Peptides against a protein of PDB entry 3MAZ. Designs and how they scored, part 25

Target 1, 99 residues: chain A of PDB entry 3MAZ
Amino acid sequence: VLNPMPACFYTVSRKEATEMLQKNPSLGNMILRPGSDSRNYSITIRQEIDIPRIKHYKVMSVGQNYTIELEKPVTLPNLFSVIDYFVKETRGNLRPFIC
Target 2, 99 residues: chain A of PDB entry 3MAZ as posed
Amino acid sequence: VLNPMPACFYTVSRKEATEMLQKNPSLGNMILRPGSDSRNYSITIRQEIDIPRIKHYKVMSVGQNYTIELEKPVTLPNLFSVIDYFVKETRGNLRPFIA

## One batch from the design tools (peptide; made by RFdiffusion4, then SolubleMPNN)

Design b2_p13_7_s1 (from b2_p13_7, 5 letters changed)
Fold by OpenDDE base, seed 1:
Structure b2_p13_7_s1 (fold): chain B 99 residues (1-99), chain A 13 residues (1-13)
Amino acid sequence: as target 1 above (99 residues)
Amino acid sequence: MEEIRKFFSQPDE
């Protein structure tokens, strides 16, 4: 049985994700998408504090967990936790893109 | 806002 993916997951490219976030900022500013490898993912965000900026973070599958490639890598048990991490670390500034 | 800026200051892909 396959579990559902986070609501902000979309099968889009880096370019498409960027366009989605820029065109509809009111719908959220964070997207989870497929990475270069089928088992890896990437998080694309549109940071809006100070000067708007698009950023991308790798989410690597490691065993049954996922590691977010940050200055200090963070390992979490599932993709829902990955999304939650980004939301909590930015104290709600980042919000899942829902369209 | 300090914690938020700290997060966004990290290098990305």
Scores: peptide ipSAE 0.648, ipTM 0.933, DockQ to the pose 0.744
Fold by OpenDDE base, seed 3:
Structure b2_p13_7_s1 (fold): chain B 99 residues (1-99), chain A 13 residues (1-13)
Amino acid sequence: as target 1 above (99 residues)
Amino acid sequence: MEEIRKFFSQPDE
């Protein structure tokens, strides 16, 4: 049984996530998806500041926490916090993709 | 906006 996941979590590939964000930008610009390893995840975002650009960040499962692979890695207790981090860090510029 | 740009300037996978 899979634990509850953030609303912007979709079992999609990197390519599919990219297409989703580009096709419906009004629905949000951030998707959480499975990583190459089932225990890890990836965040795909569509940056809309200046020139639109797709970026992907690794979210590694470390013990009972998750570490976002950023210039300065950020470790959080759960995936909900991971989403929250992206939203807060960008002052709401990033919003979970909800379709 | 500067902080936002700083965030997005980070390298990604």
Scores: peptide ipSAE 0.647, ipTM 0.933, DockQ to the pose 0.778
Fold by OpenDDE base, seed 2:
Structure b2_p13_7_s1 (fold): chain B 99 residues (1-99), chain A 13 residues (1-13)
Amino acid sequence: as target 1 above (99 residues)
Amino acid sequence: MEEIRKFFSQPDE
């Protein structure tokens, strides 16, 4: 039995994630996807505060935790917390992509 | 809003 992943996790590439967000912005603007390494991930977002812009952030697996590669790195206990962090820091502007 | 803009201004990969 596999451990559950956040609802916005998709086994897609950087390009595919970008296209998903651009095609259906009403479904959300944040996707979690596999990183280049086995236990690492990436977050792809489409911000729409001013002009729509796509950005990608690294989520590095460190021991039993995960570190989001931001200006000031943030370490969290699991991927669900990672998603929650992005939602909270943007005061709900970022929402997980659910299709 | 300024707090949100500051977040989005961060460099990404």
Scores: peptide ipSAE 0.632, ipTM 0.931, DockQ to the pose 0.820
Fold by OpenDDE base, seed 5:
Structure b2_p13_7_s1 (fold): chain B 99 residues (1-99), chain A 13 residues (1-13)
Amino acid sequence: as target 1 above (99 residues)
Amino acid sequence: MEEIRKFFSQPDE
């Protein structure tokens, strides 16, 4: 009954995630990782449309859902939907890091 | 492309 985690989930720190994305950009540019608190997560991305830049977003567990801490917060039912949101909002520019 | 740039321009953690 335990749901699996998205393929781009890795038990790594903010620093390690940054290094992974910079070292192997061909494998993807988005990683889901544990947050500072249990049941919370963070998304680390490497945007490359103009100049390369690393950004991190909080994904907070709220009840049975998850809220992405964006300028205008977005609440979704599961972590798979969170990954899907980042992919769709960037029209496919962001892709899950698969190692 | 404008929508993508808008997304990447917003503040992060």
Scores: peptide ipSAE 0.639, ipTM 0.932, DockQ to the pose 0.787

Design b2_p13_7_s2 (from b2_p13_7, 6 letters changed)
Fold by OpenDDE base, seed 5:
Structure b2_p13_7_s2 (fold): chain B 99 residues (1-99), chain A 13 residues (1-13)
Amino acid sequence: as target 1 above (99 residues)
Amino acid sequence: MEEIRRFFSQPDE
């Protein structure tokens, strides 16, 4: 059984995700998208606390879990937890892009 | 804010 995807998941490229975030910043600043490899994903964010900047993070499938490629990798049980991690770590600064 | 800045300062892919 395939579970549903997070609301901020869009089948878009790195470039398209960047454009979406820049065009409608009021809708959120975080997008989950397909990675270059099967079953892998990428998180694209637009931070605005200081100097606006677009960043991309790899989310790799490891067994039945997912690992966020950060300085100190974080492994979580599902993609919903991955989104939750980004929201919590930034104390709500990052919000899923909903259009 | 410091912890948030720390998160955003780390390198990405």
Scores: peptide ipSAE 0.637, ipTM 0.932, DockQ to the pose 0.794
Fold by OpenDDE base, seed 1:
Structure b2_p13_7_s2 (fold): chain B 99 residues (1-99), chain A 13 residues (1-13)
Amino acid sequence: as target 1 above (99 residues)
Amino acid sequence: MEEIRRFFSQPDE
């Protein structure tokens, strides 16, 4: 059983993700991409509050869940929830990049 | 906005 990935998931590198966000900021400011291995992921965002800045967060697969590496780690049941978390925590400031 | 800034103040990899 293979579920679809979030719409903002792209098989791109850190550099490519950065370029995508900088080139088309109107399409969104958050990308989910492959991490260090096939089961880990990374979230790349382009912060636009105050001064634009690119940031990357690790999303580690732990069992059947995923843990976002934040100051206080957050564990969620799936990648869709991970995206939702970033959107909600920033009150909609972060939006999935839809190309 | 404070909550947003608080989130973005967190360190990233």
Scores: peptide ipSAE 0.646, ipTM 0.933, DockQ to the pose 0.741
Fold by OpenDDE base, seed 2:
Structure b2_p13_7_s2 (fold): chain B 99 residues (1-99), chain A 13 residues (1-13)
Amino acid sequence: as target 1 above (99 residues)
Amino acid sequence: MEEIRRFFSQPDE
């Protein structure tokens, strides 16, 4: 029933997403998950540069677009573009988690 | 690589 979502989208909690990334790093290091409110989402990543670290970023639904809560917020037209942004900005270091 | 590190240094929630 859900509309098409990025392949790395999972209906999991922050904790579950963290565990998924830590348990199977070979499958990817980035997960998109539901936010705690309305049409908002969160991105959980396991950066692997230097010492591995888990980070979470807010993706806020604003009108028909989405804004990634970064130092300089980035607004994009859809969730697929959000995933693409993370991949491009890290020159492919971040890859969607495909389970 | 420095550009990538700069991205990962950003604060998160």
Scores: peptide ipSAE 0.640, ipTM 0.932, DockQ to the pose 0.789
Fold by OpenDDE base, seed 3:
Structure b2_p13_7_s2 (fold): chain B 99 residues (1-99), chain A 13 residues (1-13)
Amino acid sequence: as target 1 above (99 residues)
Amino acid sequence: MEEIRRFFSQPDE
């Protein structure tokens, strides 16, 4: 079966995503969720390197690609690449939340 | 870890 969405994608709200990450940190610290617009998404992460902190990043659908709203925006071809980016940039510190 | 901290220092929503 072809899954068009990353494993850490959940149809949850910003608040719910935050609660998920805080409640079960051992399951991962990154969630992909729907954005305010059906075409966009948001990444919610729980920073754990120092003091735990929740952060949210917009993932905007632009044409056939997705742009992560970072200090310097990053455009990627698909949501799987978006997840990969977060994992790689943090050298594995961020891991997709799998429950 | 510096690289990671730099990433996390970025502003978010």
Scores: peptide ipSAE 0.646, ipTM 0.933, DockQ to the pose 0.757

Design b2_p13_7_s3 (from b2_p13_7, 5 letters changed)
Fold by OpenDDE base, seed 5:
Structure b2_p13_7_s3 (fold): chain B 99 residues (1-99), chain A 13 residues (1-13)
Amino acid sequence: as target 1 above (99 residues)
Amino acid sequence: MEEIRKFFEQPDE
């Protein structure tokens, strides 16, 4: 059984995610994708405040929760909360990539 | 915007 995933989740590589964000910035600037290890994920964002910049953040599965590897790690109960965190912390600058 | 910039300045993968 597979639980629902956030709408911005795509089974793509780091490279593909980068290309998606660069190709269609109007669709959003944040993608959730599989990480390098099982049950881990990565968030790829395209920051556009000044010049476009691609960043990748690790989302580590820790027990039943997920920890975003930031300067001060943030642990959340599910991937939906992870997406919400990125949106909230950037005051809506980051938006899930929806295509 | 400063707070947002601070967020984006965090190291990534």
Scores: peptide ipSAE 0.595, ipTM 0.921, DockQ to the pose 0.861
Fold by OpenDDE base, seed 3:
Structure b2_p13_7_s3 (fold): chain B 99 residues (1-99), chain A 13 residues (1-13)
Amino acid sequence: as target 1 above (99 residues)
Amino acid sequence: MEEIRKFFEQPDE
């Protein structure tokens, strides 16, 4: 039995995540996916401010928390909080991809 | 909008 994950979590590769976001922008612009290490994750976003751009951010498991690899790293208690952070920091510009 | 742009300008993987 798998633990509950954020709705925008998909077991997809970087390439697949990019394709998902590009093909169906109306469904959201943010995907959480497995990292190269099973303990870590990556966030793929399709930023649509001015010119559309794809970006990928590392979400590293650190102890019992998760650290988003930003210029100033942000540590949060769970993956739901990670998603919430991206939504809040962009004032709703980023929305979880719901397929 | 400026804050949002700054966020997206951060380096990624």
Scores: peptide ipSAE 0.600, ipTM 0.922, DockQ to the pose 0.858
Fold by OpenDDE base, seed 2:
Structure b2_p13_7_s3 (fold): chain B 99 residues (1-99), chain A 13 residues (1-13)
Amino acid sequence: as target 1 above (99 residues)
Amino acid sequence: MEEIRKFFEQPDE
């Protein structure tokens, strides 16, 4: 079976993603979801180092790559790499939401 | 941990 999308990808809205993360924090704290335009996505995270805070980052399709809209944009070859980046950059603090 | 905190402090959409 082909798996073209990361396991934490869900066809949900910003609001729904937020609810998912808040309702079941034990399942993970990061969701990938559709963006406003085709081929674009958004990452919703629930930061839990301090008081829980929800943040959303744009993942823009640029050519055949994806650029995470951070202060210093990061361009990666695929969505799996995008998820991996968030996990590694936070040293495992962020984990894909698996429901 | 400091680097992690910095990551979470950056602005989002």
Scores: peptide ipSAE 0.600, ipTM 0.922, DockQ to the pose 0.792
Fold by OpenDDE base, seed 1:
Structure b2_p13_7_s3 (fold): chain B 99 residues (1-99), chain A 13 residues (1-13)
Amino acid sequence: as target 1 above (99 residues)
Amino acid sequence: MEEIRKFFEQPDE
């Protein structure tokens, strides 16, 4: 049974996620989307510090947890915590895309 | 802001 997903989760491709963020920046700048398989995900962000930049981060399912692929990997218990991490780490600069 | 900048400078997928 699949529990509810974060509000910024969309079943979209990398390209579609990029287009969504660029088209409606006022709705947020962070999207969670399917990754390489049904248990892996990717985070697409559009940061606008200095100049706009799109980046994609892997969120790998590891056992019952998720690991964000960063220089120093971060392991969290669920996808809601993953979203929270991105928001907190950037002091609110990143906001989940809600349409 | 520096910490935020550092975060965004990390290499991505």
Scores: peptide ipSAE 0.601, ipTM 0.923, DockQ to the pose 0.851

Design b2_p13_7_s4 (from b2_p13_7, 7 letters changed)
Fold by OpenDDE base, seed 1:
Structure b2_p13_7_s4 (fold): chain B 99 residues (1-99), chain A 13 residues (1-13)
Amino acid sequence: as target 1 above (99 residues)
Amino acid sequence: MEEILAFFSQPDE
């Protein structure tokens, strides 16, 4: 069984993700991308609060779940839930980048 | 929201 990936998933590097978000901020400000390990991922965001800020978060595969590396780690059942968490937690400030 | 906004960027694995 192969599940589809979230719409904001792109097989890009950290640098490429940053460039995508900077080039077209109207398309969203959050990208999911491959991590260094095949089963791990990273989230890249670009928020414009006081000034534009780029941040990256590790999303680690843990068993059959995923853990977002935060001060207090959050574990979720799938990558769709990971994206949902970022959207809900920021009350919609973060939106999936849809190209 | 507070943590996401304030959390520092992490390096890639």
Scores: peptide ipSAE 0.059, ipTM 0.731, DockQ to the pose 0.382
Fold by OpenDDE base, seed 4:
Structure b2_p13_7_s4 (fold): chain B 99 residues (1-99), chain A 13 residues (1-13)
Amino acid sequence: as target 1 above (99 residues)
Amino acid sequence: MEEILAFFSQPDE
């Protein structure tokens, strides 16, 4: 039994995620995707504060939680919370990519 | 927000 995944989750590579965000900026600027290891994920974002910038963040599965690999790591209970964190911390600048 | 805006991209697959 698999729990539902965030709407911005896509089984795509780093390259594909980048292309998706660049091609359709109006659909959002944040994608959750599979990481290099099982049960780990990565988030790809495209921000336009000054110029378009693509960045990728590791989301590591630790026990029953997930840790976002930032300068000061943030641990959250599920992937939905991870997405919410990025939206909240950027005051809405980041929005989940929805096709 | 400050950290996310400035944090460098991490290597992965």
Scores: peptide ipSAE 0.058, ipTM 0.726, DockQ to the pose 0.370
Fold by OpenDDE base, seed 3:
Structure b2_p13_7_s4 (fold): chain B 99 residues (1-99), chain A 13 residues (1-13)
Amino acid sequence: as target 1 above (99 residues)
Amino acid sequence: MEEILAFFSQPDE
């Protein structure tokens, strides 16, 4: 089956994403969602290192690539690579939310 | 505009 978007992509708001993550933490802790603009996205995460912490990151389309707006920005070729980056960078602490 | 957080929280070793 064709999956043009990462499995953790949901057409939800910031609020809804937060609620999804806190309701079912066993399903993952990272959601990709639409951003404020049509070609942009946001990543919402819920980490529980010490206490539950919700964070949001902008993923901006730049040409045919995507830039994660971090202190040191990271540019990647597609949204699947964006998800992979979050997983690898956190050594598996972040996992895509699958429901 | 949505807020952007600058960095990840570091996971346990």
Scores: peptide ipSAE 0.051, ipTM 0.640, DockQ to the pose 0.153
Fold by OpenDDE base, seed 5:
Structure b2_p13_7_s4 (fold): chain B 99 residues (1-99), chain A 13 residues (1-13)
Amino acid sequence: as target 1 above (99 residues)
Amino acid sequence: MEEILAFFSQPDE
């Protein structure tokens, strides 16, 4: 019926996601979570390039695809591709949080 | 990478 979600998907709030990433940075620095509206999601990341920075991005369901809300939006076919995009674009700096 | 690093956090969950 429903395809499995990415391993870094958790049904957590923005606050909880932040706490997860801060508490166990060795487990990864990116999570996917439910958005404010049905069928939408959010990505929470914690990068430590210069200083620790927490950021959140909207992943909007658009038809059968998903659009990452960036200055230049990126549309991808599924949530797995969304995760892959963040990993690939950062050349591995971002890694899915696996608890 | 460039945009991800520069893009500000969304205000809404």
Scores: peptide ipSAE 0.055, ipTM 0.717, DockQ to the pose 0.392

Design b2_p13_8_s1 (from b2_p13_8, 5 letters changed)
Fold by OpenDDE base, seed 4:
Structure b2_p13_8_s1 (fold): chain B 99 residues (1-99), chain A 13 residues (1-13)
Amino acid sequence: as target 1 above (99 residues)
Amino acid sequence: MEELLKFFNQPDE
């Protein structure tokens, strides 16, 4: 059974994700996309703090959970929680890209 | 902004 995906999930490449965020920053600044391997994903985030910055983080599928490859890895039960983590930790500065 | 910097200052993929 294929579970529903977060609204900010798009089947796009790293390059395409970057372009999407750059083109329409008002629609959000966070995209979830397929990783290089099956069942893995990547999060692409963009923000203009001092200068425009773009970051990509691996989200590794481990068993029934997902681990965000941060300096201090964070493991969560599903992809919705992964998105929520980024939103919550940044007090809403990061928002899922919705088009 | 501090929390945001924490993410963007981390090494990434």
Scores: peptide ipSAE 0.545, ipTM 0.904, DockQ to the pose 0.807
Fold by OpenDDE base, seed 3:
Structure b2_p13_8_s1 (fold): chain B 99 residues (1-99), chain A 13 residues (1-13)
Amino acid sequence: as target 1 above (99 residues)
Amino acid sequence: MEELLKFFNQPDE
């Protein structure tokens, strides 16, 4: 039995994720989606600090952990922690997209 | 500005 995924996980493409976030910004601004390779993921965000900005981040499976691909990579124990990191790092600016 | 906000897109398929 597969473990539950974060609520903001959707089996969508980069394009679809972007469209979801643009269509319903009130539902959240962060989506977790499958990456190009098995067991890897991507995060798509839409922020509106000044103007709408879409960004994508790689989340790589490394051993039993996950690494967010940033200039200074961040390694976390699970995908829930990955989502939590984005929320906390932005002091709540990023919120999981829940539809 | 939060540090995360400084980073750009990562290439993807």
Scores: peptide ipSAE 0.057, ipTM 0.728, DockQ to the pose 0.421
Fold by OpenDDE base, seed 5:
Structure b2_p13_8_s1 (fold): chain B 99 residues (1-99), chain A 13 residues (1-13)
Amino acid sequence: as target 1 above (99 residues)
Amino acid sequence: MEELLKFFNQPDE
């Protein structure tokens, strides 16, 4: 049985996630989606700092934790923490997409 | 704040 997932998790492709974020920016700007490999995920964001920018990040399952693939990788205990990290580190600029 | 989030991007699928 699959454990509960963050509210912004959708079983969508990279392209679909991008389209979702572009179509309804008022609903949020961050989506968690399945990665190419089992137990791995990806984060897609549409951040508007200077201009709207679509970015993607790998979230790799490592043992009981998850590592966000950044220049300086960040390891967290669960996917909820991953979402929280993106929200907090951007002081709320990133918000989970709630459709 | 993680400044790299503004510009970093990864290929995936």
Scores: peptide ipSAE 0.065, ipTM 0.741, DockQ to the pose 0.377
Fold by OpenDDE base, seed 1:
Structure b2_p13_8_s1 (fold): chain B 99 residues (1-99), chain A 13 residues (1-13)
Amino acid sequence: as target 1 above (99 residues)
Amino acid sequence: MEELLKFFNQPDE
């Protein structure tokens, strides 16, 4: 039995995720999507400061935890915590894409 | 915004 996924999880490609964020920025700027492997994922984020910027980060399944592939990797217990990490670290600037 | 730069200044996949 699979547990619920974060609200911003969508079974979309890297390109589709980028298009979703660009088309409806008011709905959020962060998407969780399938990675290259069945148990891995990727986070796509978008923000317009000086110019529109898009970034993608790998979220690797490690044992029963998940590691966000950053210069200084961060390991968390579940995908909900991964989303929470991005929200908290940016003091709410990054928000999960809803709908 | 320094906090946001954390995720936009480092390399990504």
Scores: peptide ipSAE 0.522, ipTM 0.899, DockQ to the pose 0.774

Design b2_p13_8_s2 (from b2_p13_8 with S2E H6A Y8F)
Fold by OpenDDE base, seed 1:
Structure b2_p13_8_s2 (fold): chain B 99 residues (1-99), chain A 13 residues (1-13)
Amino acid sequence: as target 1 above (99 residues)
Amino acid sequence: DEELRAFFNQPDE
């Protein structure tokens, strides 16, 4: 049985995610999508503090947890926590894309 | 915002 996924999760490619964020920035600037491997994911964000920039971060499934591949890796218990981390660390600058 | 900029300056895929 599959568990619920974060609202900003979409089964889209890197290119599609980029296009979604660029086309509708008012709906949010962060998307969670499938990674290269079945149990891994990627976070795509559209930063707008200076000039618009697209960034992609790996979210690796490790055991029963997930590790965000940042300069200093962060391990969290579930994907909801991963989304929460990005929101909190950017003090609300990053918001989940709600289509 | 230096802190925010630092976060976004992290290397990505």
Scores: peptide ipSAE 0.686, ipTM 0.943, DockQ to the pose 0.803
Fold by OpenDDE base, seed 3:
Structure b2_p13_8_s2 (fold): chain B 99 residues (1-99), chain A 13 residues (1-13)
Amino acid sequence: as target 1 above (99 residues)
Amino acid sequence: DEELRAFFNQPDE
């Protein structure tokens, strides 16, 4: 049984995630998706404060926690906290993509 | 917003 996942989680590829964000920017600008390895994930965002830019960040499973591969790594207890971190750190600029 | 820009300027994979 799969535990609940964040609303912005989609089983899509890097390319598909990019297309989703570009096609419907009004629905959000952040997607959580499967990473290249099991139990790892990736966050795809579409930044547009200046010029539109797509970014991808690794979310590595470490023990029972998750580490966001940022310049200064951040370790959190679950994927919901990971999404919350991106939202809070950008003071609401990043919003989960809700399709 | 310098703080926001700093966040988005971080290197990604």
Scores: peptide ipSAE 0.681, ipTM 0.942, DockQ to the pose 0.813
Fold by OpenDDE base, seed 2:
Structure b2_p13_8_s2 (fold): chain B 99 residues (1-99), chain A 13 residues (1-13)
Amino acid sequence: as target 1 above (99 residues)
Amino acid sequence: DEELRAFFNQPDE
């Protein structure tokens, strides 16, 4: 069975996502959630390379693709690729939050 | 790890 959304997608607010990551860090440190607009999303991460810190990145829908709003924007074909990008670019440091 | 640190230091929302 094909899932329409990545496993780390949750219909939660920025605040709720932050609380989830802080409460159970062993389950992952990255969550995908709805953005303010219908076709946009946000990625919330909790990095701990130095001191635990929460970051939120915009994932904008552009046509049939998605653009991650980073210093140098990255455009990918779907949300699964967006999650994969964060995992690969951080060499496994970021892992999708799975309940 | 400078590369990893640079990634996480990018500006966000």
Scores: peptide ipSAE 0.673, ipTM 0.941, DockQ to the pose 0.836
Fold by OpenDDE base, seed 5:
Structure b2_p13_8_s2 (fold): chain B 99 residues (1-99), chain A 13 residues (1-13)
Amino acid sequence: as target 1 above (99 residues)
Amino acid sequence: DEELRAFFNQPDE
């Protein structure tokens, strides 16, 4: 049985995620999606503090944990923690996209 | 917000 996924997880491509965030910015600005490689994921965000800018961060599966590929990598126990990290690090600026 | 900008300026995929 597949474990529950974060609410902002969508089985969409990089392009689709970008379009979703651009189309409905009021619904959130962060999407978790499948990565190019199995068991890996990507976080697509739409930064809005200045002019809108799309960014994509790799979330690599490492054993039973996940490592966010940032300048200083962060390893967390699950995908929910990954989402939480982005929300907390940006002090609420990033919010999960809820369609 | 320099801290926030620093976060978003990190290199991505």
Scores: peptide ipSAE 0.680, ipTM 0.942, DockQ to the pose 0.845

